# Designs tried in a protein design run: peptides against a protein of PDB entry 2AKA. Part 197

Target 1, 299 residues: chain A of PDB entry 2AKA
Amino acid sequence: MEDLIPLVNRLQDAFSAIGQNADLDLPQIAVVGGQSAGKSSVLENFVGRDFLPRGSGIVTRRPLVLQLVNSTTEYAEFLHCKGKKFTDFEEVRLEIEAETDRVTGTNKGISPVPINLRVYSPHVLNLTLVDLPGMTKVPVGDQPPDIEFQIRDMLMQFVTKENCLILAVSPANSDLANSDALKIAKEVDPQGQRTIGVITKLDLMDEGTDARDVLENKLLPLRRGYIGVVNRSQKDIDGKKDITAALAAERKFFLSHPSYRHLADRMGTPYLQKVLNQQLTNHIRDTLPGLRNKLQSQL

## One batch from the design tools (peptide; made by RFdiffusion4, then SolubleMPNN)

Design b2_p27_3_s4 (from b2_p27_3, 12 letters changed)
Fold by OpenDDE base, seed 1:
Order: structure tokens, then C-alpha cells, then sequence
Structure b2_p27_3_s4 (fold): chain B 299 residues (1-299), chain A 27 residues (1-27)
């Protein structure tokens, strides 16, 4: 079963090359969340590198198909730049920014055309995620006034697909009942069958409050449950705090917190990565026969 | 286009492996 994700990755690459990626219901995990919900930080924590664009407003302006591949070597490759191996992840970030700007223009709108990035690393499990633009009501830069709807429409192109799992990223320091991520997930997955909840910013909750009920799947039940994570603060990111150190701090946070200590073994970025790998693998297993049949009918 | 043709050929090349994998999963 270890080869299922790589097989689907090759399919994804092939379909991207023919421009039909949007029309295919490939088993995948779409990452959704509001602006500043911590999506990019979660993805970077998986890789253990700073490689995603940062800034105020909508940072992700194109879907990023992030293919993580366990390997003895560490490097990145873009589908649009085949043969170029990136070992400096700052260059990866710059390439994402440049490629985004190439299509959308500088500080302009969004594009539904994915960027395909493969990261080989000894620190990752095989996992493919589609990072989507953060939901926002406020245009940034030269974005059109209807950017909110454009983002929504883009997200819907992914999350409405039956074979799309939804990683709904919500910050704990905001009203979770009004989470943009959970709202959109509920809209397209009303039974909570395809949605995995990620709760970020648990360390930023008001004193005397906790997200225990959410993490225990009691407040807004999802079949696939919730996983809490603690990301680096913006200050930590700006200060170039090491992700490995941040992961250790995350573990300590859950173990030491009275409300979360009993859940600690089912929380944190490493556990999330494991769960997502397993969920995606199982999902591919379940969908692959149908996918094969559909592909055969189209060729 | 050349890119489309290359993509189609790649997909076709994956079918044997896909079929094998499906068979394994169904066993």
C-alpha cells in the first residue's frame, strides 16, 4: 500500500500536464481555512522547512499541489520546471511566488491553475495535499472586490468532488462554531464523512479556556475527528525559529496542558502527518477501482 | 498539443501498474 500515493501522484502529474486536473476526481486532500488560520504553517511543519510564501492577506493565490515523498535525500521539484532540483527551500518559496505572479500578476487576483510541487525528504511521510487560498472578505493589493467569491468558487471546485478529503484548518482563538473552514466543509460534506478538522493556535487561547470539547469530537462531530496542532508564532517565524524546536514545544504543550494531556498522543503535527498518510492511503484504496474504470472509459 | 500527447502517453503507461494495484486491493 506504500505505493498508492506515489501512483496517484504520477496520475496527478500526468493530468496536470494535459490541463485536465480540475476535471478529475482524484483522491486528494484539500486544505481549507480562513486567512491566517495556520494552513501554511501546518504544511511547513510537515516538511520541516520554511518554503511557503508569507505575508499579510491572501498569500496562496493558486492551488498548491504539495506532494510529499519520503526519500533518503531532501530536495524539491516543480512540475513546471522539470529537471531542476531545489535544495534551498528559500528558492522554493521564491519560485512559488514567481510562478504565482507569472500567471496572476503581482498582487493581483487568483488563478485556479495549480502549482505542482514535489518535496522529497527523509522527514516526511508520503502525503499529497492541495493548499487552497485562504478564505477572506477583504481584498489585498490589487485583488478584485469580489475576491471572496472567486476564492469560494475555487475552493468549491475541489471540495465538492466526492474523492476529495477536506482538511479544515481552524484557529482555536476564534469562534470555532463560525469557522470558515468548518462552514465550507459542512456545506459540501454535511455528514462530516470527508472532513478532518485541524485546530491551530491552541496556545493562543484565553486563559481559562480550552478546545477540549472540540478535540474530543463533542462540539462539532466529524467522523474523522479533530487533531490539534501548535504552530510557530509569527514572531517565531520572523525570528527563524527552528521547526524541529517548534515541534518539541508543541509536544510539550499538549503533555503539560491539563485539558489536553490525555489526548497528547493523538495531537500534534507528527500525529497529524501520520493520520493524513493513513487516511489518504485508505481513501486511494477505496477509490482506485472506480477511478481506474472511469479512466478506462475516458481513454 | 505536444504536452497533451505526452500526458496521455504517461497515463497510458500507468495503466498496467494501476491494474495490478487494483487486483491486489481486490484480493
Amino acid sequence: as target 1 above (299 residues)
Amino acid sequence: SAAEEAGLKEIESLFPELDEMVKKLES
Scores: peptide ipSAE 0.398, ipTM 0.905, DockQ to the pose 0.784
Fold by OpenDDE base, seed 2:
Structure b2_p27_3_s4 (fold): chain B 299 residues (1-299), chain A 27 residues (1-27)
Amino acid sequence: as target 1 above (299 residues)
Amino acid sequence: SAAEEAGLKEIESLFPELDEMVKKLES
């Protein structure tokens, strides 16, 4: 069972080499959410490193296939530069930015061509996620006026696939009924069978309000439920606050909050990692026989 | 292309392991 995710990773790499990654219905988890919903922060918290592009507006502009692999060593590798091991995660961020700009140009456009990044670390569980551009209603800078629709079309290429699970990231300090992540998930998964809800910014809710009903799966029920997380503030990120300290603060937040204390063992980034690892592993197990048969018919 | 051919060969090389894994899961 522990080798299922690495096996699918090798398939992903092979199909990416032939330009068919987007067309292949591989068992995977696509990450969706509005701009500033906290997607990048969740992914960085899994690794325990700052390695994703930062900025205002649309930060992720190409799909990022993030393959986390538990290892005794810590380093990153890109599929587009095989053999180069990155041990400085700032260099990883710079490579993502450079590779993105190489394809999209200077106008901050988007491209559907994935970047494949594998991170080896003793601090991660085996997990593969596809980080997708944040949904937006308003173009920024010199972006194309139809950027909203371009992003939506790109997301649909992933989330419409039957073997794609959806990690829907929504901020708690906004109306959940208007969540872009949950709207797109509901469009392609109306019964909520493939969607996992993540609620961010729980620490930024107005005093006297909480997301208890959401986290208890009572308001907008999903078969796979909701997990709350607390990410670093933008100030903390800019100040290079240690992610380990942030994870400790997240744990303290849930334990000390009257509305969330009873849920604390089923909340937070570490629990989210465990759940995603388990769900992806089980999903691969369920889909692999069909995938083998499909591949056999194509070879 | 050379890249496509290399990718196809890689998939073919993985197929025995994939088949073995599926058999293990179905047992």
Scores: peptide ipSAE 0.387, ipTM 0.904, DockQ to the pose 0.768
Fold by OpenDDE base, seed 4:
Structure b2_p27_3_s4 (fold): chain B 299 residues (1-299), chain A 27 residues (1-27)
Amino acid sequence: as target 1 above (299 residues)
Amino acid sequence: SAAEEAGLKEIESLFPELDEMVKKLES
């Protein structure tokens, strides 16, 4: 089963060349969440590098197919610039920004055309995620006033697919009942069969409050449950706090917190990565026969 | 387009691998 994700990666790359095929429902995980929900930090924590665009407003403006591949070496490759190996992840960030701007212009518009990024690293498990634009209600730059709906429509192209798992990223320091991520997930997955909840910013909750009930899957139950994570603070990011140190702090947070210590082994970024790898692998296994049949009919 | 043709060729080339993988999973 170790080769399932790489096989699907190759399929994803091939299908990207022929454009969006509405008939193809590739097993994948779409990452959804509101602006500033902590999506980028979660993804960067998987890699252990800062490589995603940062800023206010809509940062992700194109779907980013992030293919993490366990390897003895560490480098990144883009599908749109084959043969170029990136070892400086700052250059990866710049390339994402440049490629985004090339298609959307500098007006902060969005495009449904994915960017395919493969990251080889000894620090990752095989995992493919589709990072989607953050849901927002506020246009920035030259974005049209209906940008919220444009983003929603883009997200729906992914999350409505039956073989799409949904990584719903929600901050704990906001009303989870009103989470953009959980709302859209519930709309397309009302039974909570395809949704994995990620709760960020647990360290930023008000004193005397906790997300225990959510994390224990008692408040808004998802079949695939919830995983809490603690990302670097903005101060930590600005201070260039090492991700490894942040992961250690995250572990300490869960272990020391009276509300979360009993869940600590099922929390945190490393556990999330493991769970996603396993769930994606299993999901691919379950869907691959159907995918084969569909492809066979099209060839 | 040339890119589309390349993509189609790649899909065709991947199908045997996919088929074999499915056979393994079903065994």
Scores: peptide ipSAE 0.485, ipTM 0.927, DockQ to the pose 0.775
Fold by OpenDDE base, seed 3:
Structure b2_p27_3_s4 (fold): chain B 299 residues (1-299), chain A 27 residues (1-27)
Amino acid sequence: as target 1 above (299 residues)
Amino acid sequence: SAAEEAGLKEIESLFPELDEMVKKLES
């Protein structure tokens, strides 16, 4: 069972070489959410490194296939840069930015062509996620006026696939009923069979409010439920708060909060990573026989 | 294209392992 995710990773790499004309329906988890919903922070917290582009507005402008692999060593590899091992995660960030700019230009355009990044680490569980551009309604910089629709169309290429699970990332300090992530998930998964909810920014909620009903899966029920997380703030990042300390603070947050204490063992980034690993593994197990048959029929 | 052909060959090369894994899952 430990080899299922790595096997699918190799399939993903092979499909990436085929390009857009391939009917790709690999078992995978697509990450969706509005801009600034905390998607990048969740992914970085899994790795325990700062390695994703940061900034205002749209930072992810190409799909990022992030393949986490548990290993005794720590390094990263890009599919587009074969043979190069990255041990400095700042260089990983720079490579993502450079490779994005190479294809999209400097005008913050988007491209549906994925970047494939594999990270080996002793601190991760085997897990593959597809980070997608954040949904936005307002063009920034030199983006085309129809950028909202371009992003939406790109997301739909992934989330409409039957074997795609959806990690819907929503901030708690915004109206969940207006969550872009949950809206798109409900559009393509009306029965909530493929959607996992992540609630970020629980520490930024107004005093006297909480997301207990959401986290208990009572407000907007998903079959796969909701997991709350507390990411580092921009202030924490600027203050060089390390991810280990942030994870400890997250644990303390849930344990000390009257509304979340009873849920604390089913909350937080480490638990989310575990759940996603299990969900993906089980999903691969269920879909792989059918995928094999489909692939064979197309060759 | 050459890239597409290379990708297809890579997929084909994974079939033995894929078949083995599927067999294990079905057992």
Scores: peptide ipSAE 0.395, ipTM 0.904, DockQ to the pose 0.784

Design b2_p27_4_s1 (from b2_p27_4, 11 letters changed)
Fold by OpenDDE base, seed 3:
Order: sequence, then structure tokens, then C-alpha cells
Structure b2_p27_4_s1 (fold): chain B 299 residues (1-299), chain A 27 residues (1-27)
Amino acid sequence: as target 1 above (299 residues)
Amino acid sequence: MEEEEKKLKEAMKEVEELIKELEKQQS
């Protein structure tokens, strides 16, 4: 009867409030990928707003628990500032940056302490994602020299959990065999049972090349398959290209591309959002019996 | 200190209610 995702969101909030969030294996989707893989763009495309920090190097430095809630109204709320409704998504971005800096300092360090953000919108499906710091091998600025390992350790705290699904975001214009996202997913999910592949930057592939075999799940098979998306370019983002227009362009891209036309109905951001909603819902249903038992034992 | 304790109690109450809702759905 009741939607399962909002129910789990309430659990997440309750446990976050008591500082036990890290100890619970709640059904969730962790988003992983290398720097510049397009993770933030995928999330912003779901919401239809620009609200995530941008910049060079490591931008996400704390886990961001993003709870999307279908609603008649559009606004955002942070768990750390209850009662404040954000209607300007630029202010949401600033709050994420401020709250990140409050904990990590100005040295671009990282913290495993999540930021909890809930976004109400008529344009979203119910969906909860955990955006994780982008994997990197090169420290930037005054970051610690071991930042790569710090990020890896943080990611492992999420992706090793049995009830964690992994949204592995990989750019198509790079060697997929060297995808940071798929490498870490393979490490913790060697049979590909918990991993959903997202292929970004399909529009930036070299002429004469395509990711058809990947998207058809023939090259590196995942049980949950792959979904291709076309995000806004950095130029488009800087120019404040409308996300709605970008979604239309994405649809046109798949429909007009000789290698992807036959897959077009199973590609793109709207389809990805639908699939994630369904998979998360099903995953919650499957894990609820075990979750109940664990929760009861902790009370 | 008292505010944190109150917050904890409220959170625990919410968790208990959610467990009851989950049990109801499984029945």
C-alpha cells in the first residue's frame, strides 16, 4: 500500500539524527565514478535544477544522501537545518558547500559524515541516492597526499554493504576497461549482482566509435544492465542551458544515432530515473524482512 | 544536552512507528 522509498527515507533521517547512520545496512544506491565521469550532472538532470557544487578536482567531499520525493510543490530541505525550505537551488548549492567546509575545513579534505538533502518536486520520481566523492589518483591544492586512499576507504564503507546497490558511472569517451567505477564495483561485486551501469558522454565519442556493445550488455555484462545518458556539456552548464532542453536533446541523440536508435526507449535520463525507482523499490521489498530484524535487535 | 536527548527520544519513537508500519505491510 504505502510507498516503500519514503518509508526508508524516514528511517534514514531517524538514524542520522541519532548518529547511527553508518552502522545500518539500509537499502540504498551509492553513486560511484571517477572525477568528471558525470555523476553530478546525472543527479541534477533528475531534479531538473543546478544545485550541486562545481569546480575542478574533488567537488563532492562528503557523502550526499539525496532523497528525491515526488510532490506537488518544489523545494529542498536539509536534515542539518530543519524547518528551512529552500526554493532557490543556488542557495542549496551554497549550503552544501558551506556545510562541507564546516566539517572538512578549507584544505579540500573529505569526511565520511553524510549531508542529507531532500528535494520535493513534481518532476521527480521517488528515489534515494548517495552521491560519493569522485575517485582520483592526484591530489589537488592542499589536499592530503593520501587523498586517493581516503576516498577509496570512504567509498568502501558504502559499497561493501550487502544492501547497497552501486550506480557505476563511466564516461564513454574513455576506455571502459579502465573505468574507476566499474573497477571498484567489480572488486566488491565480482558477480555483478548489485551494480547498475551508467554510461555518460556518449555524445563525445570519437567518430566511427560507439558503445553499442556495452549498452547491449555484451562487453562487460551486469545483471542489472547498462543505461546510456547524455548530460549537458560543461559549456552548456556554464551557459545555464535549460535542463528540460537538454533532456529533449538527449532523446533526439539516441533516436538519431544509428548505433543507439534501437535502444532509445531504454536509454536516457528519464528512463534511468524510472529504472532506479523500480529497482530501489524492489530492493527495499526484498530486504525489509532482514532490515526489520536488525532494527528490532538494535532497539 | 537536554535538547539532544529530546531529539534522540523523538527519533527512536519515529523508528518504532516505522517498524510497526513495516510489520503491518508484511501482514
Scores: peptide ipSAE 0.067, ipTM 0.675, DockQ to the pose 0.068
Fold by OpenDDE base, seed 4:
Structure b2_p27_4_s1 (fold): chain B 299 residues (1-299), chain A 27 residues (1-27)
Amino acid sequence: as target 1 above (299 residues)
Amino acid sequence: MEEEEKKLKEAMKEVEELIKELEKQQS
């Protein structure tokens, strides 16, 4: 049996090419979270490269279909520029920004039209994620005053789909009960069947506080549970701290923390990547029969 | 566009074959 994720990737690319991507209920994982929740850092940590746009406010302004493919070589490809292999991930970042601006203009508007990026790397597991714009209540720059609702509407196009898993990214140093990610997930997945919680910024929590109850799935239970991660700080990113070093620091953090040491083997970016690979694979397997029926009705 | 449609059909065929394999494994 061939790998399921690459197979679905081919379907996803084909549907995107014909402009039907938004209307298809393909098995996928949508990444949701508020601005500065750490979504981009999680994704970059999977790849081990800095390649996503950074900045204040809404950075992701188009859905980014990120297809990670385990390979002996390391390079990236965009669906909108087939045949061009990117080996410099800074160029990948620039291409995302350029392609975003091409469609949305310079006003930092949003578009529901996805960017499809495939990354081949020996450091990744097969995994496809849809990175969505960060939820915000505050327009920046020339963004329209209703940008919050535009983003929400865009997110809803993905997360309302039954075959969409939701990677809800929430910072631990904020009130988790008020997490934008968990709120939207609860709205569309009230039974918590499709939601995977990611808790970032565990290292930035106030002294004497911890997210143990959350990570143990005791506070806001999700069927698929929670995984804590420690991303590079903005200072570390600006200082060009190596992601490999950051992953080592993350491991050390969980192992040495009194509240998390017992969970350490079920925490961190590598574990998250593994879980997501498995979850997506299983989810594809479960949804393929239904997908087949739907596709047959459309052709 | 025609090429992409062809790719889609091919991908769908692969999906169908995979589903059949999965069904056999579950039996």
Scores: peptide ipSAE 0.058, ipTM 0.676, DockQ to the pose 0.072
Fold by OpenDDE base, seed 2:
Structure b2_p27_4_s1 (fold): chain B 299 residues (1-299), chain A 27 residues (1-27)
Amino acid sequence: as target 1 above (299 residues)
Amino acid sequence: MEEEEKKLKEAMKEVEELIKELEKQQS
């Protein structure tokens, strides 16, 4: 019997083939956050590979539908180049960049047209995420002055949908009350029913400060709570530090920190992946009957 | 749980068929 998430992946592929009618509200998780909030690092840590574009400024310029599928083999496939299996994840990164540039041009513009990437791996749980462009206030290259609002409008196309869960990624070393991710989530989900908080950069907080109250869901409560993670530093990424070693360091961080030790079993990237898999599965179960009825009513 | 999963799989199959029909109508 097929799992629910892979079955919904087939629906996503079908919708992409017909130009993704915006009227179809598929159960999904949209990833939102400011630039440099750590979104890309979280996604790469799930896969255990470096495969996302890196750089300064706006990196993600199209939505990336990332479909993770547990498998005995490791490879990637793009919907736009069917039949090609990628085993070198550097080539995956290059394909994302090339496909992005093909549609947006050289001016570093954005497009709402998704890239669909499926990754088969023995190291992942079944999970589908929509990585969205990072919110920014600073145009780069030939981007128009209103690029901030263009990105925001793109995000709103996803996060306003009732069946969309929101993975709000916020860095701990910044004022969480001013988090771009939490602000947009609060705007479209004022009761905090659809939002999952991820707190990154816990290892970069000022000495003598911690995010314990946030992680315990006591400061800015969300129904689905918060999960803290520790990503590789930019230096570690540039030095191609092994992701497995980084995950071990993350575990050690939580276990050894006086403020987080008691939460350690409910923190970290592996736990986050497990929680997201479970929440998405349950969400699909709850929404499919309504989706079927909606589709039938449109025929 | 297996029965619930089976029902959901059947429902998704129906949705897939509906999507295919919609695609034909848009062609």
Scores: peptide ipSAE 0.031, ipTM 0.611, DockQ to the pose 0.375
Fold by OpenDDE base, seed 1:
Structure b2_p27_4_s1 (fold): chain B 299 residues (1-299), chain A 27 residues (1-27)
Amino acid sequence: as target 1 above (299 residues)
Amino acid sequence: MEEEEKKLKEAMKEVEELIKELEKQQS
């Protein structure tokens, strides 16, 4: 069952290579969220490595198709440079930045052309995610004044597809009703059928407040529910805090918190990864036959 | 393009076979 994702990855790569990806409704999970919502941290926590661009403003400026593959070895490969194995994840980060700049230029513009990155690791489950640029309201530097709308238009190319699941990343320390992620998800998925909620920054909520009602799926119900996670703080990231230690701290957070202890087994990054693996696998199984038939008729 | 098309067809075939196996297991 777990082999479905790697097999679909090969399909995805083939479509990318022939330039047909833009018109295909492949079963996939698109990651959406406002800037600083914690998207990059969630993805890095899956891998257990620091490998994504960091900084102020828009860091992800091209869609990143992140293909996680469980393996006995640990390395990364890019579709745009086949055969080159990256074992230093700092070099992975640099390659993402370089490849982004190659297409977008120096003005911090965006491009809808995906970067395809495959990460082999013994610490991951098979999982493919499409990391999308963070939604923003304020252009920075030399960004065009309409960058907000450019990002939204790019996101819509993915999330409007019926076979696209939406991983909506929202920070708990902000008004959830104003979550950029949940707003865009609701726009394209009004019944909440394709949306998985991720609540970050639970450890940064104001004293005396909690997100229990959200995590219990009672406030803004999604069919696929919500999963809370605790990412490393920016200080921890800057200090190169070990992700394994951070995951242990996350577990401790949920177990020790009066409002979340009863949910602890259904919270945290490891649980999120398992859920996403299972949901993606099932989603592929359910949708691919129809897609296959369509594709075969076109070939 | 021809090589990629071949890879696509092969990948589709593999996925198809796996789906069939899964369907068999679920029946």
Scores: peptide ipSAE 0.082, ipTM 0.685, DockQ to the pose 0.072; fails the geometry check

Design b2_p27_4_s2 (from b2_p27_4, 11 letters changed)
Fold by OpenDDE base, seed 1:
Structure b2_p27_4_s2 (fold): chain B 299 residues (1-299), chain A 27 residues (1-27)
Amino acid sequence: as target 1 above (299 residues)
Amino acid sequence: MSSELEKLKKAMEEVEELIEELEKQQS
């Protein structure tokens, strides 16, 4: 069943090459969240490498179609530079930054044109995610004053699609009821049918508070539920803390926490990756017949 | 464009074949 994802990747690549991305409702998972919600860290934890741009404010300025492919070898490839294999993930980061700047210019603008990145790794499950720009309310530097609305409009192009699942990333150390991710998800998916909740920063919650009710799907119920994760801190990232060690620490966190111990087997990055792989595979299976019919009518 | 359309067609055919195989395994 997992082999459906690589096949859909070929469809994505083909559509990207012909410029039809805007007209196709491909089965996909769009990642949404406020700035600093932990989206990039979640994605990097899947790969086990630091490869995404970092910084303050808007870091992701173009949609990043991240295609994870289980392989015996570890390397990355971009659709815009076919045939070049990246084995240094710092070079991957630099290429994302360069390709972003090439299209958006120096004004830190955004572009709806995706970057397509495929990562082969023995440490990943087959999974495709579309990382979207972080929602912001405050322009920084030379950003356009309407950047918030530009980002919102860009996100809406993805999350309004019927075949788009929404990975809503929300930090636990903020008011979850007012999270940017859950707010936009509720706007386009009011019944919570397409939304998967990810709760980050559980380790940064105030003493005496927990997100148990959220993680148990009791507070803001989603059909697909919530998964808690513990990402590396910015200090850990700057200190080049090993992601494998961070994953072990995450497991320990859930197992040792009185409020989360009973949920520990359904929490953490590895479980999230598994769930997303399964949900995407099933979603592809359910949507492909309709997509096929639509494509056949256009051919 | 023609080459990309052919790639798309091929990918769709492969997807269909895989779905059919999976459905047979579940039967």
Scores: peptide ipSAE 0.026, ipTM 0.615, DockQ to the pose 0.072
Fold by OpenDDE base, seed 5:
Structure b2_p27_4_s2 (fold): chain B 299 residues (1-299), chain A 27 residues (1-27)
Amino acid sequence: as target 1 above (299 residues)
Amino acid sequence: MSSELEKLKKAMEEVEELIEELEKQQS
């Protein structure tokens, strides 16, 4: 049997090419979270490269369909510039910014039209994620005053789909009960059937506090549970700290922390990647029979 | 558009084949 994730990627590419990607209910994982929740860092940790736009305020302004493909070689390709292989991930970052600006302009507006990025790497598992704009409450710069609602409406186009799994990214150093990611997930998935919780910034929690109850799935239970991760600090990113070293530090963090040691084997970026690969694969398998019928209706 | 539509059709055919394989494995 062929890998299911690459197959769905081919479908996704085909639909995107004809301008129907945004309206498709394909088996996928949508990544949701507030601005600065750590979404970009999680995705970069999967790839092991710095390649996503960084900055204050809104960074992701179009959905980014990130297709990770295990391969013997390492390079990236965009659907909008087929045949061009990117081996410098700084160029990947620049292309995302350029392609975003091409559609949205330079006024920090948003567009629901996805950017499709495929990354081939020996260091990744097959995994497709849709990175969505970070939820915000305050317009910055020359953003439209209703940007919060525009972002919300865009997110709803993805997360309301039955075949969409939700990767809800929440920072631990903020009130988790008020997490934008968990709120929107609960709104569209009240029974917690489609939501996977990711807790970032565990290393930035105040001394004497921890997210143990959340990670043990006791506070806000999700069927698919929670996985804690420790991302590089902004200082580490600016200093070009190696992601491999950061992953080792993450492992050490969980093993050495009194509240998380017993969970350490079910925490961290590598475990998250494995879980997401497994969850997506199983989800595709379960939805394939229904997908056939739906695809036929789109022709 | 015609070439992309053809790609979509081919992808759908591949999905059909995979579904059939899955059904055979589950039987």
Scores: peptide ipSAE 0.043, ipTM 0.666, DockQ to the pose 0.072
Fold by OpenDDE base, seed 3:
Structure b2_p27_4_s2 (fold): chain B 299 residues (1-299), chain A 27 residues (1-27)
Amino acid sequence: as target 1 above (299 residues)
Amino acid sequence: MSSELEKLKKAMEEVEELIEELEKQQS
């Protein structure tokens, strides 16, 4: 069963290489969220490395297909840089930025053409995610005035697919009724069948408030439920705080918080990784027969 | 391009094998 995700990765790579990725409904998880929702931090916590572009406004400007592969060795590979192994994750970040700028230019425009990144690590579970641009209302810099619409259109290309699971990332310190992630998920998945909720910034909630009802799946029920996480603070990121230490702090947060203690074993980044691995594996198993039939008709 | 198509074909064959194994376990 553990071999299903790597198998789909091979399919994904092959389709990307021949330029047919746009028409394929591959079983995958698309990550959606507003700007500053903590989406990039969740992904970096999975890898245990700082490797994603950072900055103000729209940082992710192309879809990033992130393939995590459990391995005895740690390195990264890009599909567009075949044969080059990256062991310095700062160089991975720079390559993402360079490859993004190559296609979009320096005006912070967006492109629907994915970047395919595979990360081998002993610290990850097999997991494939598609990181999508953060939803925004206001153009920044030299971005087109219709950038919000362009981002939305790009997201819709992924999240409308039947075989696409949606990882909806929402910050707890904002009104969840106004969550960009949950809004788009509700639009394309009104029955809540494909959506997994991630609640970030639980440590930044106002005193006397908590997200217990959300995390218990009582406020806005999703079939696949919600998982709370505590990412590194911006100060911790800037100070290059170790992710392992941050994961320990996250565990301590849930265990020590009166509202979340009873949920602690079903919260945090390690549990999220496990759940996503299991859900993706099961989803692949369920969708492979249909995918096989579709692919055979196209070959 | 030919090499990528061959990779796709191989991946599809592996998918078929896995599906067949799953079907055998369910029967």
Scores: peptide ipSAE 0.028, ipTM 0.632, DockQ to the pose 0.072
Fold by OpenDDE base, seed 4:
Structure b2_p27_4_s2 (fold): chain B 299 residues (1-299), chain A 27 residues (1-27)
Amino acid sequence: as target 1 above (299 residues)
Amino acid sequence: MSSELEKLKKAMEEVEELIEELEKQQS
């Protein structure tokens, strides 16, 4: 049987090409989180490459449909420039920035029009994610004063869809009860049926504190649970620390930490990627019959 | 019909076939 994720990707691409992507309730995972929550680092850790825009404030300003495809070769392709294979991931980053700026201009505004990026790699599992703009309450630079509401409205277009799973990325070194990601998830998924919690910055928690209760799903229960990860620090990123080395350090962190050692096999970026692949696959299987009926009614 | 619409149609047909196979496995 053909893998379900690549099959749905073909549907997603086809609908995007005809301008109907925004209205489709395709089975997908939307990534939500506040600014600096670590979303970009999580996604880059899946690929093992630095390829996402970096900076202060709202970095993701258009939805990025990131289609990861396991392959023997490593390259990227954009839907908006068909036939061009990118093997330099710095060029991928530049293309995202250029395509974003082309639509949003220089004021760091946002647009709901997705960028579709497919990455082929031997280091990834089949996985499609929609990276959404980081939630913020404070406009940065030349952003409109109502940017918070613009972002919220954009996010709601995705996360309110019944077939949308929500990857809620929250930093452990902040009050999780006040997590923007968990708040929006709770608003649209009050029963916690569609939400997967990711806890970043576990290595940056104050001494004597831990997120054990959260990771054990005891504090803010989600049906799909929580997965802790340790991303590269900004200093590590600026110093071009190898992602493979960072993943090894992440594994060591969980294994050596008294509060997390017993959870170590259910933590970290590789485990997160596996879980997301499995959950998305199962979610597609469960939703495809309904999707078929909806699509047939539109033909 | 545009080439994109044809691609969509083809993808939908593939999905339909896959759903039918899945339904057979679940029974």
Scores: peptide ipSAE 0.025, ipTM 0.622, DockQ to the pose 0.072

